# Peptides against a protein of PDB entry 5VVV: the designs that were tried, part 193

Target 1, 276 residues: chain A of PDB entry 5VVV
Amino acid sequence: FLCGVVEGFYGRPWVMEQRKELFRRLQKWELNTYLYAPKDDYKHRMFWREMYSVEEAEQLMTLISAAREYEIEFIYAISPGLDITFSNPKEVSTLKRKLDQVSQFGCRSFALLFDDIDHNMCAADKEVFSSFAHAQVSITNEIYQYLGEPETFLFCPTEYCGTFCYPNVSQSPYLRTVGEKLLPGIEVLWTGPKVVSKEIPVESIEEVSKIIKRAPVIWDNIHANDYDQKRLFLGPYKGRSTELIPRLKGVLTNPNCEFEANYVAIHTLATWYKSN
Target 2, 276 residues: chain A of PDB entry 5VVV as posed
Amino acid sequence: FLCGVVEGFYGRPWVMEQRKELFRRLQKWELNTYLYAPKDDYKHRMFWREMYSVEEAEQLMTLISAAREYEIEFIYAISPGLDITFSNPKEVSTLKRKLDQVSQFGCRSFALLFDNIDHNMCAADKEVFSSFAHAQVSITNEIYQYLGEPETFLFCPTEYCGTFCYPNVSQSPYLRTVGEKLLPGIEVLWTGPKVVSKEIPVESIEEVSKIIKRAPVIWDNIHANDYDQKRLFLGPYKGRSTELIPRLKGVLTNPNCEFEANYVAIHTLATWYKSN

## One batch from the design tools (peptide; made by RFdiffusion4, then SolubleMPNN)

Design b2_p26_3_s4 (from b2_p26_3, 13 letters changed)
Fold by OpenDDE base, seed 3:
Structure b2_p26_3_s4 (fold): chain B 276 residues (1-276), chain A 26 residues (1-26)
Amino acid sequence: as target 1 above (276 residues)
Amino acid sequence: WDEINEIAIKFLKERTKKELEELKKL
């Protein structure tokens, strides 16, 4: 069971010292996972093709080493979906080289994120892939296999919540393709019925699990505030029955952008996790 | 929370649009 934090917000990423402090807190609270997915890391999303500089590499190596020191699984995410041409072998090779670099930093767990992108494929991709889901699954499976089928590999669908499913969760052709074609060792991220789910009913997890043919990892936006800088979410982790735990592969909270605001959010997630 | 989600979805769409526009200028 993956339980911890995703740094998955838009806005100023946490500094390395904050991330190290996070790892210390996660260990202390018996949480086990950190997903590196800061949207404003240009080399994570907008410039995903670009290799890390020597200086950035040293920082990431240090960060990954710190995660290991605190027995926290460091998952490196990349979000190539803004402008990747899925059918272009050079794009696939570029993605491979980027993940090879991160593997050299000592990273062993990875994620491919296709959240917050347009559903449109370019003409070249339309000639090769029957749907957007097929294109995403193809590259995800290829990368997963290329990396030697790492123990933890995550996929974030473009339809990552109930609201984004067309026509709905149970009938989504996109999620059906993901469920049917995504290799079984790849985990699927999900935010619940909504982008910011006040509640995640058990029935909603059963519904999505059926179509994706696996238990999801919750990307939990309950404490996310990147969408409104005037709001802080200081309340406890709630609206998730502990009955979800046996039905999930994990829960990663995407908390407030302000690192200092997240004590209650993360601590109460830990309490929730240990309550079952 | 419906309002929160409307704000969130709007924000995400605007951010994606901005990023795509920035990429087109390069």
Scores: peptide ipSAE 0.718, ipTM 0.962, DockQ to the pose 0.822
Fold by OpenDDE base, seed 5:
Structure b2_p26_3_s4 (fold): chain B 276 residues (1-276), chain A 26 residues (1-26)
Amino acid sequence: as target 1 above (276 residues)
Amino acid sequence: WDEINEIAIKFLKERTKKELEELKKL
């Protein structure tokens, strides 16, 4: 069971010292996972093709080493979906080289994210792939196999919540393709019925699990505030029955952008997890 | 929470649009 934090918000990323402090807190609270997915890291999303500099590499190596010291699984995410051509072997090779670099930093767990992108393909991809889901699954499977089938590999779908599913969760052709064709060792991220789910009913997890043919990892936006800087979510982790735990592969909270605001959010997630 | 989700979805769409516009200028 993956339990911890995803740094998955838009806005100023946390500094390395905040991330190290996070790892210390996660260990203390018996949480086990950190997903690196800061939307404003240009080399994570907008300029995903660009290799890390020597200085950036040293920082990431130090961060990964710190995660290991605190027995926290460090998952590196990349979001190529804004402008990747899935059918272009050069794009695939560029993605492989980027993840090879991160593997050399000592990273062993990875994620491919296709959240917050337009649900369309370019003309070249339409000639090769039957749908957007087929294109995404193809590259994800290829990368997963290329990396030697790492123990933890995550996929974030473009339809990552109930509201984004067309026509709905159980009938989504996109999620059906993901469920049928994504290799079984790859985990699927999900935010619940909504982008920011007040509640995640057990029935809603059973519904999505059926179509994706696996238990999801919750990317939980309950405490996310990147969308409204006038809000701070200081309340406890709630609206999730402990009956979800045996039905999930994990829970990663995407909390407030303000690192200092997240004590209650993360601590109460840990209490929730241990209550099962 | 419906309002929160409306704000969130609007924000995400605007952000994606902005990023795509920036990429087209490069």
Scores: peptide ipSAE 0.719, ipTM 0.961, DockQ to the pose 0.769
Fold by OpenDDE base, seed 2:
Structure b2_p26_3_s4 (fold): chain B 276 residues (1-276), chain A 26 residues (1-26)
Amino acid sequence: as target 1 above (276 residues)
Amino acid sequence: WDEINEIAIKFLKERTKKELEELKKL
């Protein structure tokens, strides 16, 4: 069971000292996972093709080593979906080289994220792939196999919550394709019924699990505030029954951008997790 | 929470649009 934090917000990423402090807190609270997915890391999303510099590499190596020291699984995410051509072998090879570099930093767990992108494929991709889901699954499976089928590999769908499913969760051709074609060793991220889910009912997890043919990992935006910097979410982790735990592969909270605001959010997630 | 979700969805769409516009200028 993956339980911890995703740094998955828009805005200023946490500094390395904050991330190390996070790992210390996660260990202390018996949480086990950190997903590196800061939207404003240019080399994570907008410039995903660009290799890390020597200085950036040293920082990431230090961060990954710190996660290991605190027995936290460090998952490196990349979000190529803004401008990748899925059918172009050069794009696939570029993605492979980027993940090879991160593997050299000592990273063993990875994620491909297709959140917050348009549903449109370019003309070249439309000639090769039957749908956007087929394109995403193809590259995800190929990368997963290329990396030697790492123990933890995550996929974030473009339809990552109920509101984004067309026509709905149970009838989504996109999610059906993901469920049928995504290799079984790849985990699927899910946010619940909404982008910011007040509640995640058990029935909603059963519904999505049926179509994706696996238990999801929750990307939980309950404490996310990147969308409104005038708000701070200081309340406890709530609206998730502990009955979800045996029906999930994990829960990763995407909390407030302000690192110092997240004590209650993360601590109460830990309490929730240990209460089962 | 409905208002929060409306704000969030609007923000995400605007951010994606901005990023795509920035990429087209490069």
Scores: peptide ipSAE 0.717, ipTM 0.964, DockQ to the pose 0.822
Fold by OpenDDE base, seed 1:
Structure b2_p26_3_s4 (fold): chain B 276 residues (1-276), chain A 26 residues (1-26)
Amino acid sequence: as target 1 above (276 residues)
Amino acid sequence: WDEINEIAIKFLKERTKKELEELKKL
């Protein structure tokens, strides 16, 4: 069971010292996972093709080593979906080289994210792939196999919540393709019925699990505030029955952008997880 | 929470649009 934090917000990323402090807290509270997915890391999303510099590499190696010291699984995410041409072998090879670089830093767990992108394929991809889901699954499976089928590999769908599913969760052709064609060792991220889910009912997890043919990992936006700088979410982790735990592969909270605001959010997630 | 989700979805769409416009200028 993956339980911890995703740094998955828009806005100023956390500094390395904040991330190390997070690992200390995660270990102390018996949580086990950190997903690196800061939207404003240009080399994570907008400029995903660009290799890390020597200085950036040293920082990431130090961060990954710190996660290992605190027995926290470090998952590196990349978001190529804004402008990747899925049918272009050069794009696939560029993605492979980027993940090889991160693997050399000592990273062993990875994620491919296709959140917050348009559903449209370019003309070249339309000639090769039957749908957007087929294109995403093809590259995800190829990368997963290329990396030697790592123990933890995550996929974030473009339809990552109930509201984004067309026509709905149980009838989505996109999610059906993901469920049928994504290799079984790849985990699927999900935010619940909504982008920011007040509640995640057990029945809603049973519904999505059926179509994706696996238990999801929750990317939980309950404490996310990147979308409204006038709000801070200081309340406890709530609106999730502990009956969800045996029906999930994990829960990763995407908390407030302000690192100092997240004590209650993360501590109460840990209490929730240990209560089952 | 409906209002929160409306704000969140609007924000995400605006961010994606901005990023795509920036990429087209390069």
Scores: peptide ipSAE 0.722, ipTM 0.963, DockQ to the pose 0.827

Design b2_p26_4_s1 (from b2_p26_4, 12 letters changed)
Fold by OpenDDE base, seed 1:
Structure b2_p26_4_s1 (fold): chain B 276 residues (1-276), chain A 26 residues (1-26)
Amino acid sequence: as target 1 above (276 residues)
Amino acid sequence: SENEEIKEKGKELEKKILEERKKKEE
């Protein structure tokens, strides 16, 4: 069971010292996972093709080493979906080289994210792939196999919540293709019925699990504040039955942008997880 | 209601996703 934090918000990323302090807190609270997915890291999303500099590489190596010291699984995410041409072998090779660089930093767990992108393929991809889901699954499976089938590999779908599913969760051709064609060792990220889900009913997890043919990992936006910089979400982790735990592969909270605001959010997630 | 506030929050995040999509079309 993956339980911890995703740094998945828009806005100023956390500094390396905040991330190390997070790992110490995660260990202390018996949480086990950190997903590196900061939207405003240019080399994660906008400039995903760009290799890390020597200085950035040293920082990432130090961060991954610190995660290992605290027994926290460090998952490196990349979001190429903004402008990747899936049918172009050069683009696939560029993605492979970027993940090879991160593997050299000592990273062993990875995520490929297709959240917050347009549901349209370019003309070249439309000639090769039957749908956007087929294009995403093709590259995700190829990357997963290229990396030697790592123990932890995550996929974030473009339809990552109930409100983004067309026509709905149980009838989505996109999620059906993901469920049928995505290799079984790849985990699927999900935010619940909405992007920010007040409640995640058990029945809603049973519905999505049926179509994706696996238990999801929850990307939980309950404490996310990147959409309202005037608000801090300081309340406890709530609106999730403990009956979800045996029906999930994990829960990763995407909390407030302000690192110092997240004590209650993360501590109460840990209490919830241990109550099963 | 708390439900309306969370619906509003979800819409605000969706709006931000839409704004980030627009910055890519400019």
Scores: peptide ipSAE 0.126, ipTM 0.696, DockQ to the pose 0.066
Fold by OpenDDE base, seed 3:
Structure b2_p26_4_s1 (fold): chain B 276 residues (1-276), chain A 26 residues (1-26)
Amino acid sequence: as target 1 above (276 residues)
Amino acid sequence: SENEEIKEKGKELEKKILEERKKKEE
C-alpha cells in the first residue's frame, strides 16, 4: 500500500531541504511514499526532453539518497503529454534517455502523467493510434518494459476523476482502453469523483476499479491550495472511509504548496491509514 | 460550512487547472 505525499501542485516547488524534512516526517508517521510531480518544474513537464544539468543531477541524487535513508519510496514522475508525438520513435527514445538519467540517480520507481493535457492527437499520431488512450498506453507500456518492469510504476490518466470521464466513469472508452491495454503491473492514479473530491465513496472506487481492472492509487487533492495560496485548508482527512484501504493500491495526498501548512494534511492521513 | 468551502475550493482549483491548460495550448 503506497501511502504518503505527492508534490503535484502548480506553483513554486518545494526546496530540497523541505523535501528532506518531508521524508523525515513521513518516516516518523510511518508513511512510505513520495511522488515527485511538481507542475512548475520545467524539466518535469514543459521541458521534459531536457536532461538534468550536473548541478540538478547532484541535487536529485542527494534527494533520492535522502528518501532511501528515511525508507521512503521516491517515485519520479514525468509529464510529457503537452507536446509529445507518441508515434515518433525519437520522442520515445528521448523519454527513455531522460528516465535512464533519473535511474542513474538511484531512482527505481517512476510515473508517467497525462493529466491536464489536450485530448487531441496530432495528425501523425492519428495515423498510428486509434485513440488518445491507445497512444498513452502504448508509450507507457513500452517505457515500463524498457525500465525492466519496476516494482512501482504509476500512470495518471487524462480522465483522472469522475467529472473528466466521457460520457461517465463506467462507460468511458478512454478508461476502458486503459483498463484493457495498460500492463497489469502499472498502477493508475485517480483523484476520486472530482479533481478535489470532498468525499470518495466506496462505490465510486468500485466503479473505477471495474473499468481500469485494478485498484487505483488515490491522488488526493483535499488539502491542495495551489488554486489560491491565500486559502489554506487545514481540515482533517475526511470523507474517506477506512473501507477504502482494502480497495486501493495507495493514497498520496497533494497538500498545500506552503510546506509548513501541511502538518495536518499529512498527519491526518497517517492517522487514517493506521486506523485500519 | 466546511463542506461548502471544500466545494468552492474544488471549483477554484478546477478553474485554475483549466486556465493553466489554456496557457500551455497558446
Scores: peptide ipSAE 0.025, ipTM 0.596, DockQ to the pose 0.064
Fold by OpenDDE base, seed 2:
Structure b2_p26_4_s1 (fold): chain B 276 residues (1-276), chain A 26 residues (1-26)
Amino acid sequence: as target 1 above (276 residues)
Amino acid sequence: SENEEIKEKGKELEKKILEERKKKEE
């Protein structure tokens, strides 16, 4: 069971010292996972093709080493979906080289994120792939196999919550393709009925699990504030029955941008997880 | 109500996602 934090918000990423402090807190609270997915890290999303500099490499190596010291699984995410041409072998090779570099930093767990992108494929991809889901699954499977089928590999769908599913969760051709064609060792991220879900009913997890053919990892935006930095979400982790735990592969909270605001959010997630 | 706040939160984030999507189509 993956339980911890995703740094998945828009806005200023956390500094390396904040991330190290997070690992210490996660260990203390018996949480086990950090997903590196900062939307405004240029080499994560906007400039995903760019290799890390020597200085950035040293920082990431130090960060990954710190995660290991605190027994936290460091999952490196990349979001190539803004401008990748899925059918272009040069793009696939560029993605492979980027993940090879991160593997050299000591990273062993990875994620491919296709959240917050347009549903339209370019003309070249439309000639090769029958749908956007087929293009995403193709590259995800290829990368997963190229990396030697790592123990933890995550996929974030473009339809990552109920409100983004067309026509709905149970009838989505996109999610059906993901469920049928994504390799079984790849985990699927899910946010619940909405982008920010007040409640995640057990029935909603059973519904999505059926179509994706696996238990999801929750990307939980309950404490996310990147859409309104004037608001801080200081309340407890709530609206998730403990009956979800045996039906999930994990829960990763995407919390407030303000690092110090997240004490209650993360601590109460840990209490929730241990209550089962 | 907490329900209204979370509904508003969801809409605000969805709006931001939509705005980010539009900036990439332009």
Scores: peptide ipSAE 0.098, ipTM 0.682, DockQ to the pose 0.067
Fold by OpenDDE base, seed 4:
Structure b2_p26_4_s1 (fold): chain B 276 residues (1-276), chain A 26 residues (1-26)
Amino acid sequence: as target 1 above (276 residues)
Amino acid sequence: SENEEIKEKGKELEKKILEERKKKEE
């Protein structure tokens, strides 16, 4: 069971010292996972093709080493979906090289994120892939296999919540393709019924699990505030039955952008997790 | 530059997504 934090918000990423402090807190609270997915890391999303500089590499190596020291699984995410041409072997090779670089930093767990992108493929991809889901699954499977089938590999679908599914969760051709074609060893991220789910009913997890043919990892935006910088979510982790735990592969909270605001969010997640 | 265009596209998408998130929270 993956339980911890995803740094997955828009806005200023946490600094390396905050991330190290996070690992200390995660270990102390018996959480086990950090997903590196800061939307405003240029080399994570907008410039995903760009290799890390020597200085950035040193920082990431240090960060990954710190995660290991605190027994936190460091999952490196990349979000190539803004402008990747899935059918272009050079793009696939570029993605491979980027993940190879991160692997050299000592990272062993990875995520491909296709959240927050347009559903439209370019003309070249339309000639090769029957749907956007097929394109995403193809590259995800290829990368997963290329990396030697790492123990933890996550996929974030473009339809990552109930309100993004067309026509709905259970009938989504996109999620059906993901469920049918995504390799079984790849985990699927899900935010619940909404992007920010006030509640995640058990039935909603059963519904999505059926179509994706696996238990999801919750990317939990309950404490996310990137959409409203004037709002801090200081309340406890709530609206999630502990009955979800046996039905999930994990829960990763995407908390407030303000690092110090997240004590309650993360601590109450830990309490929730340990209550099962 | 191609990098500026990617950056601008990324910001526009981010803005759209944040606006959609807000509308779904209300």
Scores: peptide ipSAE 0.035, ipTM 0.686, DockQ to the pose 0.082

Design b2_p26_4_s2 (from b2_p26_4, 15 letters changed)
Fold by OpenDDE base, seed 4:
Structure b2_p26_4_s2 (fold): chain B 276 residues (1-276), chain A 26 residues (1-26)
Amino acid sequence: as target 1 above (276 residues)
Amino acid sequence: SENEKIKAEGEEIRKKILEERKKKEA
């Protein structure tokens, strides 16, 4: 069971010292996972093709080493979906090289994120792939296999919540394609019924699990404030039955952008997780 | 530059998403 934090917000990324402090807190609270997915890390998303500089590499190596020291699984995410041409072998090779670089930093767990992108493929991809889901699954499977089938590999769908599914969760052709064609060793990220789900009903997890043919990892935006930085979410982790735990592969909270605001959010997630 | 275009497109997408998040939370 993956339980911890995703740094998945829009806004100023956490500094390396905050991330190390996070790992210490995660270990102390018997959480086990950190997903590196800061939307405003340029080399994570907008410039995903760009290799890390020597200085950035040293920082990431240090961060990954710190995660290991605290027995926290460091999952490196990349979000190529803004401008990747899925059908272009050079793009796939570029993605491979980027993940190879991160593998050299000692990272062993990875995520491909296709959240927060348009559903439209370019003309070249439309000639090769039957749908956007087929394109995403193809590259995700290829990368997963290329990396030697890592123990932890995550996929974030473009339809990552109930309100993004067309026509709905159970009838989504996109999620059906993901469920049917995504390799079984790849985990699927899900935010619940909404982007920010006040509640995640058990039935909603059963519904999505059926179509994706696996238990999801919850990307939990309950404490996310990137959409309204004037608001801090200081309340406890709530609106998630502990009955979800056996129905999930994990829960990763995407908390407030303000690192120091997240004590209650993360601590109460840990309490929730241990209450099972 | 191509990078400036990609950045601007990314910022526009971000803005749209953040606006959609706000509307879904209201």
Scores: peptide ipSAE 0.035, ipTM 0.636, DockQ to the pose 0.081
Fold by OpenDDE base, seed 1:
Structure b2_p26_4_s2 (fold): chain B 276 residues (1-276), chain A 26 residues (1-26)
Amino acid sequence: as target 1 above (276 residues)
Amino acid sequence: SENEKIKAEGEEIRKKILEERKKKEA
């Protein structure tokens, strides 16, 4: 069971010292996972093709080593979906080289994120792939196999919540293709019925699990404030029954952008997880 | 509810951020 934090918000990323302090807190609270997915890290999303500099490589190696010291699984995410051409072998090779570089930093766990992108393929991809889901699954499976089928590999769908599913969760052709064609060792990220789910009913997890043919990992936006930085979400982790735990592969909270605001959010997630 | 309004506003803001990002990348 993956339990911890995703740094997955829009806005200023956390500094390396904040991330190291996070790992110390996660270990102290018996949480086990950190997902690196900062939307405004240029080399994570907008400039995903760019290799890390020597200085950035040293920082990432130090961060990955610190996660290992605190027994925290470091998952490196990349979001190529803004401008990738899925049918272009050069794009696939560029993605492979980027993940090879991160593997050399000592990273062993990875994520491919296709959240917050257009559903429309380019003309070249439409000639090769039957749908956007087929294009995403094809590259995800190829990368997963290329990396030697790592123990932890995550996929974030473009339809990552109930409100983004067309026509709905149980009838989505996109999620059906993901469920049928995504390799069984790849985990699927999900935010619940909405982007920011007040409640995640058990029945809603049973519905999505049926179509994706696996238990999801919850990307939990309950404490996310990137959409309204005038608010801090200082309340406890709530609106998730403990009956969800046996029906999930994990829970990763995407908390407030302000690192110092997240004590209650993360501590109460840990209490919730231990209550099962 | 006020909480549903806040969430709908948040989803709309995320959509606007995405539309603004797409315009900067074009």
Scores: peptide ipSAE 0.040, ipTM 0.673, DockQ to the pose 0.073
Fold by OpenDDE base, seed 2:
Structure b2_p26_4_s2 (fold): chain B 276 residues (1-276), chain A 26 residues (1-26)
Amino acid sequence: as target 1 above (276 residues)
Amino acid sequence: SENEKIKAEGEEIRKKILEERKKKEA
């Protein structure tokens, strides 16, 4: 069970010292996972093709080493979906080289994120792939196999919550393709009924699990404030029954952008997780 | 430049998603 934090917000990323302090807190609270997915990290999303510099490599190696010291699984995410051409072998090769570089930093766990992108394929991809889901699954499976089938590999769908599913969760052709064609060793990120889900009912997890043919990892935006930087979400982790735990592969909270605001959010997630 | 186009497209997508998040929280 993956339980911890995703740094998945828009806005200023956490500094390396905040991330190390997070790992210490996660260990102390018996949480085990950090997903590196800061939307405004240039080389994570907008410039995903760009290799890390020597200085950036040293920072990432230090961060990954710190996660290991605190027994926290460091998952490196990349979000190529803004402008990748899935059918272009050069793009696939570029993505492979980027993840190889991160693997050399000592990273063993990875994620491909297709959240917050347009649902249309380019003309070249339409000639090769039957749908956007087929294109995403193709590259995700290829990358997963290329990396030697790492123990933890995550996929974030474009339809990552109920309100993004067309026509709905249970009838989504996109999620059906993901469920049918995504390799079984790849975990699927899910946010619940909404982008910010006040509640995640058990029935909603059963519904999505059926179509994706696996228990999801929750990317939980309950404490996310990137959409309203003047608001802090200081309340407890709530609106998730402990009956979800046996039906999930994990929960990763995407909390407030302000690092110090997250004590209650993360601590109460840990309490929730240990109550099962 | 290609980089400027990518940046602009990313910001527009971000804006749309953030607006949708705000509407779903209300």
Scores: peptide ipSAE 0.036, ipTM 0.625, DockQ to the pose 0.050
Fold by OpenDDE base, seed 3:
Structure b2_p26_4_s2 (fold): chain B 276 residues (1-276), chain A 26 residues (1-26)
Amino acid sequence: as target 1 above (276 residues)
Amino acid sequence: SENEKIKAEGEEIRKKILEERKKKEA
């Protein structure tokens, strides 16, 4: 069971010292996972093709080593979906080389994120792939296999919550394709009924699990504040029954952008996880 | 520059996404 934090917000990324402090807190609270997915990290999303510099490589190696020291699984995410051409073998090769570089930093766990992108494929991709879901699954499966089928590999769908599914969760052709064609060893990220789900009913997890043919990993935006700079939610982790735990592969909280505001968010997630 | 254009496009996408997140919380 993956339980911990995703750094998945828009806004100023956490500094390396904050991330190391996060790992100490995660270990202290018996949480086990950190997903590196900062939306405004240039080489994570907008410039995903660019290799890390020597200085950036040293920072990432140090960060991955610190995660290991605290027994935290470091998952490196990349978000190529803004401008990738899925049918272009050079783009696929560029993505492979980027993940190879990160694997050399000692990373063993990876994620491909297709959240918050346009559903329209380019003309070249439309000639090769039957749908956007087919294009995403194709590259995700290829990358997963290329990396030697790592123990932890995550996929974030473009339809990552109930309100983004067309026409709905159970009838989504996109999620059906993901469920049918995504390799079974690849985990699927989900935010619940909404982007920011006040509640995640058990029935809603059973519904999505049926179509994606696996238990999801919750990307939980309950404490996220990137969408509202005036929001500071200091409430406990709530609206999630502990009956979800046996129905999930994990829960990763995407918390406030302000690192110091996340004590309650992370601690109450840990309490919730241990209450089973 | 091309990088400034990509950055500006990324910032516009971000604003749209943040607005959609606000609507989906309500």
Scores: peptide ipSAE 0.030, ipTM 0.616, DockQ to the pose 0.084

